# Peptides against a protein of PDB entry 5Z08, part 168

Target 1, 168 residues: chain A of PDB entry 5Z08
Amino acid sequence: RQKDEWAKKTSSLMKQLDWFIGEHLGAMLAAEELGGPVVGELMEIDPDDLSAGFNAHGKLKKATSQPDLDRRQRRIDDIWGPQDEQGQAHKRKRGADEALAASAEMRDLIEQLMNKLVEAGGDNSATYVEIPRESAAARFLVRSKVAMFHPNDARRLRLVDFGRDLDD
Target 2, 222 residues: chain B of PDB entry 5Z08
Amino acid sequence: GLPRLIDAIEEASKIPAKRRQTPIKPTIEKLTTHLYTHGASPDSLLRLADLLTLRNHLDQASLAAITRNLYPSSTVSDEVVLRFIGALGHGQLKPTLALQALFLRWLVMVYHLLENPGVLGQVYGVLFDLLDTAAIRPQLCHLLALVTRRKHVRPFRIQAILTLSRQTGGDPNLTGLLRVFKNYYPEIIVGDATKGRASAFKHPDPQWRQHLDEIQQRRSEA

## One batch from the design tools (peptide; made by RFdiffusion4, then SolubleMPNN)

Design b2_p19_1_s3 (from b2_p19_1, 11 letters changed)
Fold by OpenDDE base, seed 2:
Structure b2_p19_1_s3 (fold): chain B 168 residues (1-168), chain C 222 residues (1-222), chain A 19 residues (1-19)
Amino acid sequence: as target 1 above (168 residues)
Amino acid sequence: as target 2 above (222 residues)
Amino acid sequence: SEVRRLLEQISELIAKAQK
């Protein structure tokens, strides 16, 4: 009975997580993998720089003179500029494909981490998953303090056992 | 059963409190108790959404009590969502802003039970345009944080949040929403005015969530 | 309970990571 309730709760949560990954996190992780922002790193950027970039209608103003503003503005223009319908469609498709890939990686990683946690039966040493690379998904879980790297091996990742680590 | 309680409340809602033959409070209490115990079916949920969102003679305390106990026993339809979204904003026919804030909070708490989460994305503009309404802004920002996708992050909306953030002295909910936007566009500047504690958009009510999960589990066993 | 806590934590952490 309790195991079944746990299984149902777990399944429900996994569905919610799966949904969250697919709908939200996958795109953000894909952006990070593509050299976009680190999910959860607050880059403090000055609000005036964004405001200077956009007119009252939300269109980018041509920033004239400062080269660093120009690179950012170019990136903004590359992001927001009228890309031809084909370029936007390709970028959208590529973005969707990358988001799907990132979602799949995150799902798989979480599944592996959870499976290892269950299999370990309380042995923290057995809870490590070997990760082939430091993915955006792995980094996200670590930044999120949901997972921890092995102190001596960044290829080993485990779920944080929030139940035990408070009593030690 | 729940339908009969809703029937009684619907009929009572048509009549001013002073003209009712019987106090409605006991029936509201029975309804809220039933909702707390069993949740609302999709059909009942729609009827309750109408009671909550349409102008009637129910008192604000009763409406708030129903909203606080509005546990879906299953999924939440697009129609139910749209009733609550349609109830947002200013107007004499609209619910109070306090009740609207409860609706937004409810939508946040049941977001994972939506039959089509995309429905909120379709009405994103309607939600976004209400950010200037201070009374609902905290819950609205939380809901928008859940709903926001790359397609919604537009230069004009970025600018609108930045402008509103400046006007509000850096509302932490707006800062939180801007951070969500920044996840899609890292070049978004969250300046010193946004150094304020951005809202974490934590679940508004962990106890409510737990109870919802208990209600949802009973359905999977039936 | 633990996965719920994990997901709550994940959700909180996603919410924190969105900070």
Scores: peptide ipSAE 0.059, ipTM 0.313, DockQ to the pose 0.067
Fold by OpenDDE base, seed 4:
Structure b2_p19_1_s3 (fold): chain B 168 residues (1-168), chain C 222 residues (1-222), chain A 19 residues (1-19)
Amino acid sequence: as target 1 above (168 residues)
Amino acid sequence: as target 2 above (222 residues)
Amino acid sequence: SEVRRLLEQISELIAKAQK
């Protein structure tokens, strides 16, 4: 009975998560992968450090009038900005394809993370998934405090065990 | 045992091959077999690191064979790490760039066994400044991808790697490292500097990893 | 975020099911 209730509740939550990934998160993650805005809280970046254009030698140029924020925004605008209807259709299609790819990556990552958590049987050392790359999906999960990188291996990601971390 | 094999190789390493009374190859083969079977203790690792990094009369094939079988049976000390880091770059007294690439590959594969992973973070600048060395760049980028923390991702390094990426025609390893940097500074536009796909920095040798895990497991049972 | 909420709940459920 309790296992069945757990399974049903887990299934329901997974469906909600899958919906949220597909409808909302995938596009945002795709935008991040393409150099767009970061999903969630911007890490405190010293805006002065990044706003200053860098010369070819990596020295901070004086803040040229278009800060790196403007380059990011410009790239977002180049990716998502109003181009002519045909350009918009191609951009929309590309954006949709990238959103689907990002959604699939997030789904797969979550599935792997959950499977490892279940398989670990409570061994926190066994809960790590090896990630092939640090994706927008992985970064999002970490930034959201839902996942953690292994302290010594940025390729190993685990779900935060919200149930155990409260009892220790 | 392993210490005696190392002793014999250390003594042989002082003598040019043409002046050796006995071929060293059989002793190297015994060493590599032992390392493959049992791994190297921390003390043995240090001695082997010196043999690998210091200028001696050992042939490149022997040095490469030792490096390929350099399985830690336990942890890797800061001193061992620093020996390998100190061996990097250009210089007549330094190991060949091919051997340096093997050292970097080794550091990647044993990163999880470091006694202090932070030691690589302390020498981050040394590693980063070697990115222009094409022969070691793939493994160097991979190591930096593991080592990089927010404190290392500085504007000057972002620009340096962007510049180098342009100069190299978009080396996928540099693009991969830029993606790691982007985790800390999302404003980094990888696509403007790079024409190529980023490296995923997969484990360099899955079989080596598996064998290392077997050696490490035996340690936990002992 | 909604994702955080959902994953927290799932993680908690998994942890409870393993106890």
Scores: peptide ipSAE 0.095, ipTM 0.301, DockQ to the pose 0.240
Fold by OpenDDE base, seed 1:
Structure b2_p19_1_s3 (fold): chain B 168 residues (1-168), chain C 222 residues (1-222), chain A 19 residues (1-19)
Amino acid sequence: as target 1 above (168 residues)
Amino acid sequence: as target 2 above (222 residues)
Amino acid sequence: SEVRRLLEQISELIAKAQK
C-alpha cells in the first residue's frame, strides 16, 4: 500500500515535471544554448508567470492570453530574428526544434540523476552522473541548487540529497 | 627630423644587436623624445606601426618605449589600425603578448582619432576570438566595449562570453563587456556568477590623454 | 522554483522509500 502510494505520487510529480519542462523550461534552455538570456534563479515563478516571460529587467511580463511557447519563441525571434518575414518563420521553426531538443536533454538528465539516486541506496559517491558537456540543462540544475558538480570533476553531476539535509 | 630617425631605426632593425656598428638605444631615445614633443604624422605613424608589428631585430624594451610614446599629431588611418590588429594573436611571427596588450591599450587611447572607427567594427570577429587570451583580455575587452554595436551582439557571442566568464571565475573585464551587450539587449540576464565587480573601462592613462590633447591642439592652431 | 520544488519532493520521496 505505501509503496503503491509512493509510486503514484512519484509518477504524478514526474508528469508535472515533464509538463513544466516541455511547456516552459525547454524554450528558455534553448534560448540559453543559442546565447540568449541565462535562466537565472527562477524566482518563485508561477507556471503562468513563466509563460508571460521576463521583461528586459528580468521582471515577469503580464501573461497575455497567447500560448506560452509561442510567446517565448516570439521573444527569441524578436530579439535575435531576422527582420524579414521569411527569416522570422525559419527562425521560429529552428527555435521550436531547439526547444524540443533542450526539453529532451533536460528530461534525460533528470531521469539519469534520479535513477542514480535510487541505485546508490544512500551512498553519495554512487549518485554521480557523467555528463558529456556542460549543457544549459546541467547549469540550470546547479543554479537552482538541485544539483551539484563533483568538487574535483565538473563532468560528474549529482542531485542534492534534500532528504538528508532535512533530518539534520 | 622624425623621418630620418625612422630611417636609422629601420636600417638598424635589419641587423642583429650584436652586429650593429652603433648602439640603437640613443636613436630610440631621440625618436621617443621627438614623438613626445611633436607626435607622429600619418606617414610616420604607418612606418612606426610596421616597425612595431613586423618581426625585426629591435629589442622588446625599445618597441615598448616607441609604443608608449606613439602620439598621433593628426588622425589614425585604417591602414595603421589594421597593422596593429594583424599583429594580434598567437604565432612565432607575432609580437609578444605584452606588446600586443600595449597595442590594444594604444588603440583604446587613440580611438577618437581614427579616420574611420568603423574599421574596428569590420574586424570585430578577429578581436572577439582573442578573448580567451588572458594576457590581452583586459585591453581587448575595453576596446570591444568601445567598438560594440547592435550588429555585433549575436547569440553565439553572448554564449561565448558567458562560457568564458564561467571558465575564468568571472573575469571583471568579461562582465564589463557583457554589460555593454546588455545595453543593446536588456534581456541578457547576467547570472549571479557574473554579478561580480564589472570593469568600468576608464581611460587607461589620464596623463597620456592630457599630453595627446596638447599635441592635437598645436595642430589646430597651425 | 517549481522545478526545484518538484525535484525536492521527488528526491525526498525516494529517500523516504529507501528507508
Scores: peptide ipSAE 0.084, ipTM 0.273, DockQ to the pose 0.201
Fold by OpenDDE base, seed 3:
Structure b2_p19_1_s3 (fold): chain B 168 residues (1-168), chain C 222 residues (1-222), chain A 19 residues (1-19)
Amino acid sequence: as target 1 above (168 residues)
Amino acid sequence: as target 2 above (222 residues)
Amino acid sequence: SEVRRLLEQISELIAKAQK
């Protein structure tokens, strides 16, 4: 009974999360990945200011991915380029594709983080997921204080164990 | 090395400035230069935390200079954190409120280097109860914004912040903290008392952050 | 905010289910 109620509640929350990711967050994360505004509680604040404030949970590795930033900036320029009708349709499609990709990345990352938390059995050292890049999804989770980077390795991300913190 | 500099300062800290045979300032300058260049190991951090938090004969300028250069080369232990938390509040044996504000600022800037971030969650009540202390409130709200989890967001604390916000004329730091609380409980009406701009809790010192990152990178390469 | 709320609730549920 309690396990079934837990499973049902977890499933309901996952559906709500999936909906929120798909309908709202994916597009915003895609915008952030493309150099748009940072998704966060302080959307009225300069992304640099947000990054400076709440990234205290993660080592900002040096932006070694200048090439990816340049590619994304070019994608912004391509997205904001001249509004020919064909260009708008391609931009909308590309924006939708990037939003879908960002949504998928966020879903996958959350799933990995949750799976590692379950597998670790309370060992915080085993809860880390290796992330290939510091994505908007990863940054969002850290800013949201639901994930944290490994103190020594910004490629390792873990879910904050809110349940353990309740009993300690 | 750093341990010898700390030894000399510890010895000098036991003696009133007027009775010291040698001026301590040159040794403090050597210490701060070393800290700026190399950072402090966990062991050195603990010793420095004791120098900063325990009542001694060091002058406030020296204590502030050490705190401003207190770059961890590694992680920050629970013991170091607890030394700084224990130094907070009112009392003749406690550091000045100005120095306490620097400690809180430091904790904000090194929060990502804590061995156990949960230690601050355990002392959340101690931190929260100091919100009425105006001199440390800005940094305290920032630290609480980092530390706050759902378990900490209790009705009595919501009401306490709302009351204090009204009493302070809507301190933007309290409004910022209420916004953090609202993330856990969206039903929190950050009412008309928060007509003020909420604090963004930006990183207190971007240059300090950059320099810390450089020190921390050297450790990962070693 | 909503994502945080949901993730915290899920994380809390996961932690409770592991006990």
Scores: peptide ipSAE 0.092, ipTM 0.386, DockQ to the pose 0.222; fails the geometry check

Design b2_p19_1_s4 (from b2_p19_1, 13 letters changed)
Fold by OpenDDE base, seed 3:
Structure b2_p19_1_s4 (fold): chain B 168 residues (1-168), chain C 222 residues (1-222), chain A 19 residues (1-19)
Amino acid sequence: as target 1 above (168 residues)
Amino acid sequence: as target 2 above (222 residues)
Amino acid sequence: SPIRELLEQISELIAKYLK
């Protein structure tokens, strides 16, 4: 029973995270990788647009808004300024592809970080994921204080163990 | 073709404008038109980088016009990057600070086409030490925002930015760069002096980006 | 940040599951 409730809650949170990555974060991370503003600090992301997605308790409001590729592109366009119509189709495709790639990278990174945390069984030294590059995804997680680099090796990233800090 | 135009400009660059038998402006216009239409190959980029960075008798307007039309048709080599980096700073043999700002802007706009982005990380210190040069600071901060990695974020550099930010009255570009540093060290206190508007480091020229993308697409289809 | 809160909740859930 408790495992089933945990599994349901985890599944719900993962769906919310996946939605957030897909609808919001991926495009912003792609923009950062392409030389745009740093995610969350420089973007006047209307905290209300992010907050409109999340209730005061951190629950995603089901934004009924269909995943509009145009909304992702609009965010890239808002970051980079107005783009003329003719270059829009291939830039839209490239921007969409970059947003998808950034979304996939963030999803994969979070999955690896969570898997390593589970596998480590409480050994903090075993919780590190080797990252091929310091991506916008990795930087975002560190900036958000949900991950940290190894003190001696910036190629090693781990989740912050919020569960231990609560028991101390 | 482009090589012949470069040859003519290279020869003309050796001669003072008053001693040239033929005006160079028509050849520069042909070059810039060609670059706008077709871009520059890696070999042509290297030759043009030398023309732009080495002291010669070309006028500043011509050098600026070439730089504004310096669309890579493919990748940008380490050698090309290093030519532009070597041209930065103060000195009688170096390009004007106005032209250096255009070079930095160009590097920002072509950063995604670098064969090895790591080359800029190797010269990070050279770039960082130029932050006190006000004329190039906006573009330099933007480039550093792209290049900065954890290994570059050192206590002395954090302190240097904080000090320079105070001295400049909170330059938005320095505040923007400090926010990039904060990605690696969340504990960095950006202080009250940086309560100013941070630069978003948006793409410097969306139209230039669009045109570059069009040139790059033609290569992928060929 | 909503994302931080979400990731904290996930991390807390993971930690509770590992107990």
Scores: peptide ipSAE 0.067, ipTM 0.272, DockQ to the pose 0.173
Fold by OpenDDE base, seed 2:
Structure b2_p19_1_s4 (fold): chain B 168 residues (1-168), chain C 222 residues (1-222), chain A 19 residues (1-19)
Amino acid sequence: as target 1 above (168 residues)
Amino acid sequence: as target 2 above (222 residues)
Amino acid sequence: SPIRELLEQISELIAKYLK
């Protein structure tokens, strides 16, 4: 009974996480990988707003509030952005492809982290996943206080054990 | 030899200073003298990186003395680099910001000895996100100036430096880093906030460099 | 953050299952 309730609850949470990754987080992670803002405080970035550029704090530059910052961002976007509709379509397509790739990377990373935590059977030394690169996905999990790098090896990542770390 | 000195320091590092049977300072002095004379092998560098980056009972003066004498006798592995990168930033388990600044300075001075300089490019985001930390910013900007490639120069990072430069009143190190970015994208408009003097990112310690070259030369003759 | 809450809940569930 408890295992079945745990399995159902875990499945429900994983579905919600998969939805969140696919619909929201993937685009933001792709933006970070492509040189967009760090995913942190602003979780609601409309994919269309990704095209408007981000401030240094990862906040969407709303067109209205800081005209001088917006002018500079527009100039950077004018320099680096595709000028034509075809370039915008290619940029949107590339952005969508990168969002899908980032979503897949995040899902795979979470799956590996969860699998290692289960396999370790409570051995903290065995809970680490080796990551091939420090990705936006990995950094997001660390910033979110859900994962930690190995103190001695930034290529090793583990889930935070919320059940044990409260007693130390 | 060096391994025995490291063994003694590792054992002492597990014990609070008030509970040690013998003073550690003479052993630290022997270690630093040995490092100055012979340098550290890759294996010794890894062990010393753990002593420097992991929370232990060694005093800050001893840790700083080891770091200042951390001459590689050969190459610096990715593992050693990642130990020092993992030690950066804010946290109760992390080394002091003063010690982190020494680590960044060390990485700048040994950059040409890295087995894979690309490892720093992989953690570029982590390094870049620490630019707001004033205590480590000078050495961090210098390291980023060495590490930066075209792939790292992105619109958001340009804007982040410009914003931080305004907030800091035009920190010369940020202006220096922005000049490195401008080498990849000449069209970068360095606004009024960057009318200040840029850092030239000169070698932090010419005497340390010369002594490192002497240690490295002895290895090539052996 | 919704994702943090989800991941915390997942981590707590995993930790409870491993006990």
Scores: peptide ipSAE 0.059, ipTM 0.261, DockQ to the pose 0.154
Fold by OpenDDE base, seed 4:
Structure b2_p19_1_s4 (fold): chain B 168 residues (1-168), chain C 222 residues (1-222), chain A 19 residues (1-19)
Amino acid sequence: as target 1 above (168 residues)
Amino acid sequence: as target 2 above (222 residues)
Amino acid sequence: SPIRELLEQISELIAKYLK
């Protein structure tokens, strides 16, 4: 019963994550990869405010002001924004293709990180995924304090074990 | 004028070379001559950046010729910069690595004309992640050397460069970038990774610089 | 489970991004 509820919750969260990646994060990561704003940095979410802005209930205390989202969207629209209707279609298509690629990369990275965590059986040294590059996806996970690089090898990324990493 | 030349090239870029009614080369030559003589306005730069970075039917020689003559008559906007940054990396829809190297070289040469140099600092991670791409690494390291600030010098990036430097047999450009990092963190040991000479990141083209200065001076007189 | 915590954090990030 509890395992089934956990599996259902995990499945639900994965669906939500997949949706978020597909609908929002992929485009933002693509924008970052295309020289746009760094996901989370132009959110004046102080990394400390990401840590501190999670109240005990996981809610960000400070609403990022709507104006910064509009500036980002405008910049994304400027990056992807068509000057002409035909230029529009090509920029939009490129944007969509890059967003799909970024979404796929993020999904794959999360899957690898999760698989390694399961395979490691509690050995933190075995939880590292070798990443070919410090992708926008990898950086996002690190900025989000979801993942961390190996202290001696920036090509190795692992999920943060919030339960254990506080004790080491 | 320049806008009409760009219009003609934009229209031609939509059509495969074999299906064009007229050769585009004469129009490209007129464009490059105009750019060499007068430079490109901010608006023209944006349009040209799109032509250079978006997949179209223009030949590589034409794209390279435009890039080599892409003298700004004024400032370079964030939007123009971001077009070139977005064109970097591997992918079927991205420009060739040779053309990407020219874009990075261009960004180095026009860095002092950026409306907001901070825009490159915002995309520092994107640039840094491309250091493994050997074809663009020389120009990329040079650009990073200009852009790097203390906030970018992180332990993981230090280690990444050290590792890559070992893997590349001590690429002088990576050694040069590590020296820039060492200016912010003197404790960085460069020697163990790099037996090689560091790049001095000299201006890529002094003649291009001089010609750019001449174009920029004409703007101040007008 | 670390995975659960990750997913919870991701869900919180999603919820923060969507507000």
Scores: peptide ipSAE 0.053, ipTM 0.254, DockQ to the pose 0.073
Fold by OpenDDE base, seed 5:
Structure b2_p19_1_s4 (fold): chain B 168 residues (1-168), chain C 222 residues (1-222), chain A 19 residues (1-19)
Amino acid sequence: as target 1 above (168 residues)
Amino acid sequence: as target 2 above (222 residues)
Amino acid sequence: SPIRELLEQISELIAKYLK
């Protein structure tokens, strides 16, 4: 019973996470990778402000009621500024491709981190995932206090074990 | 004027060189001559940043020539900066690493003209993650040396530079960046990991600086 | 489980971003 409830809750959270990554976070991470503002510095900003995008000066715009997909695309367009119709189409396509790539990277990273945590069986030394670079995804997880780097190796990332790390 | 030259180059950039009715080289030469003489306005800089950073049919020599003559007549906006930063790194849609190095060099040389120098601090992570890219590392370290503040000097970044310094055999640019970090955290041991000389991060092109100053002075008199 | 707690925190983060 408890395992089944845990499995259901985990499945539900994973679905929510996948949705969040695909619909919101991927675009923000892509914007960061494309030289936009750092998402985690914006976490101190009202989420409504995050949805508003940025003006040409990197300042937050007023929150718009645009659909999430339109907000995602608009954020990329706002970072790169206005172009002609062909330029906008290329920017839109590029932005979509980068957002998909960022989403895939984040999903893969979380999956690896979770798998390592499960496999480690309580051995903290075995919980580290080797990352090829400090990606926007990795930085986001660290800023969010969900992950941490190995103290002696910036290429090693692990999930924060809230059950154990609270005792330190 | 400069806008018309940019218009012509933008249109030409949409067409493969073999399909152009008119050679673009004379127009590029006119553009670079104009830029050298008058500099680029903020609006022109933005348009030129697009031409330089977006995938188009312009040849590398033309892009490099524009970049080498990209004198701001005024300030450099955050938008222009972000376009150049967004063009950095690995990817099929990104400019060549050689061109990226020129962009980073340009950002170093115009750093004092940024409308908001803090914009580079906001993208510090993006810049920092590119330190493993050897082709752009010298200019990148120089830019990071200008941009680095206490908030950026984190344990994981210290360790990343130390690790990369070991892996590169003590790249003097990385050692130079570690010295900048040491200004904020004196406890950082630079010497044991990097027996090499640190880069002094001197101005990349004194003649370019002098010419920029001449262009900027004409604006103050107008 | 640590994973559950993580997912709970992730869910809280998601909720914070969606507000």
Scores: peptide ipSAE 0.047, ipTM 0.249, DockQ to the pose 0.071

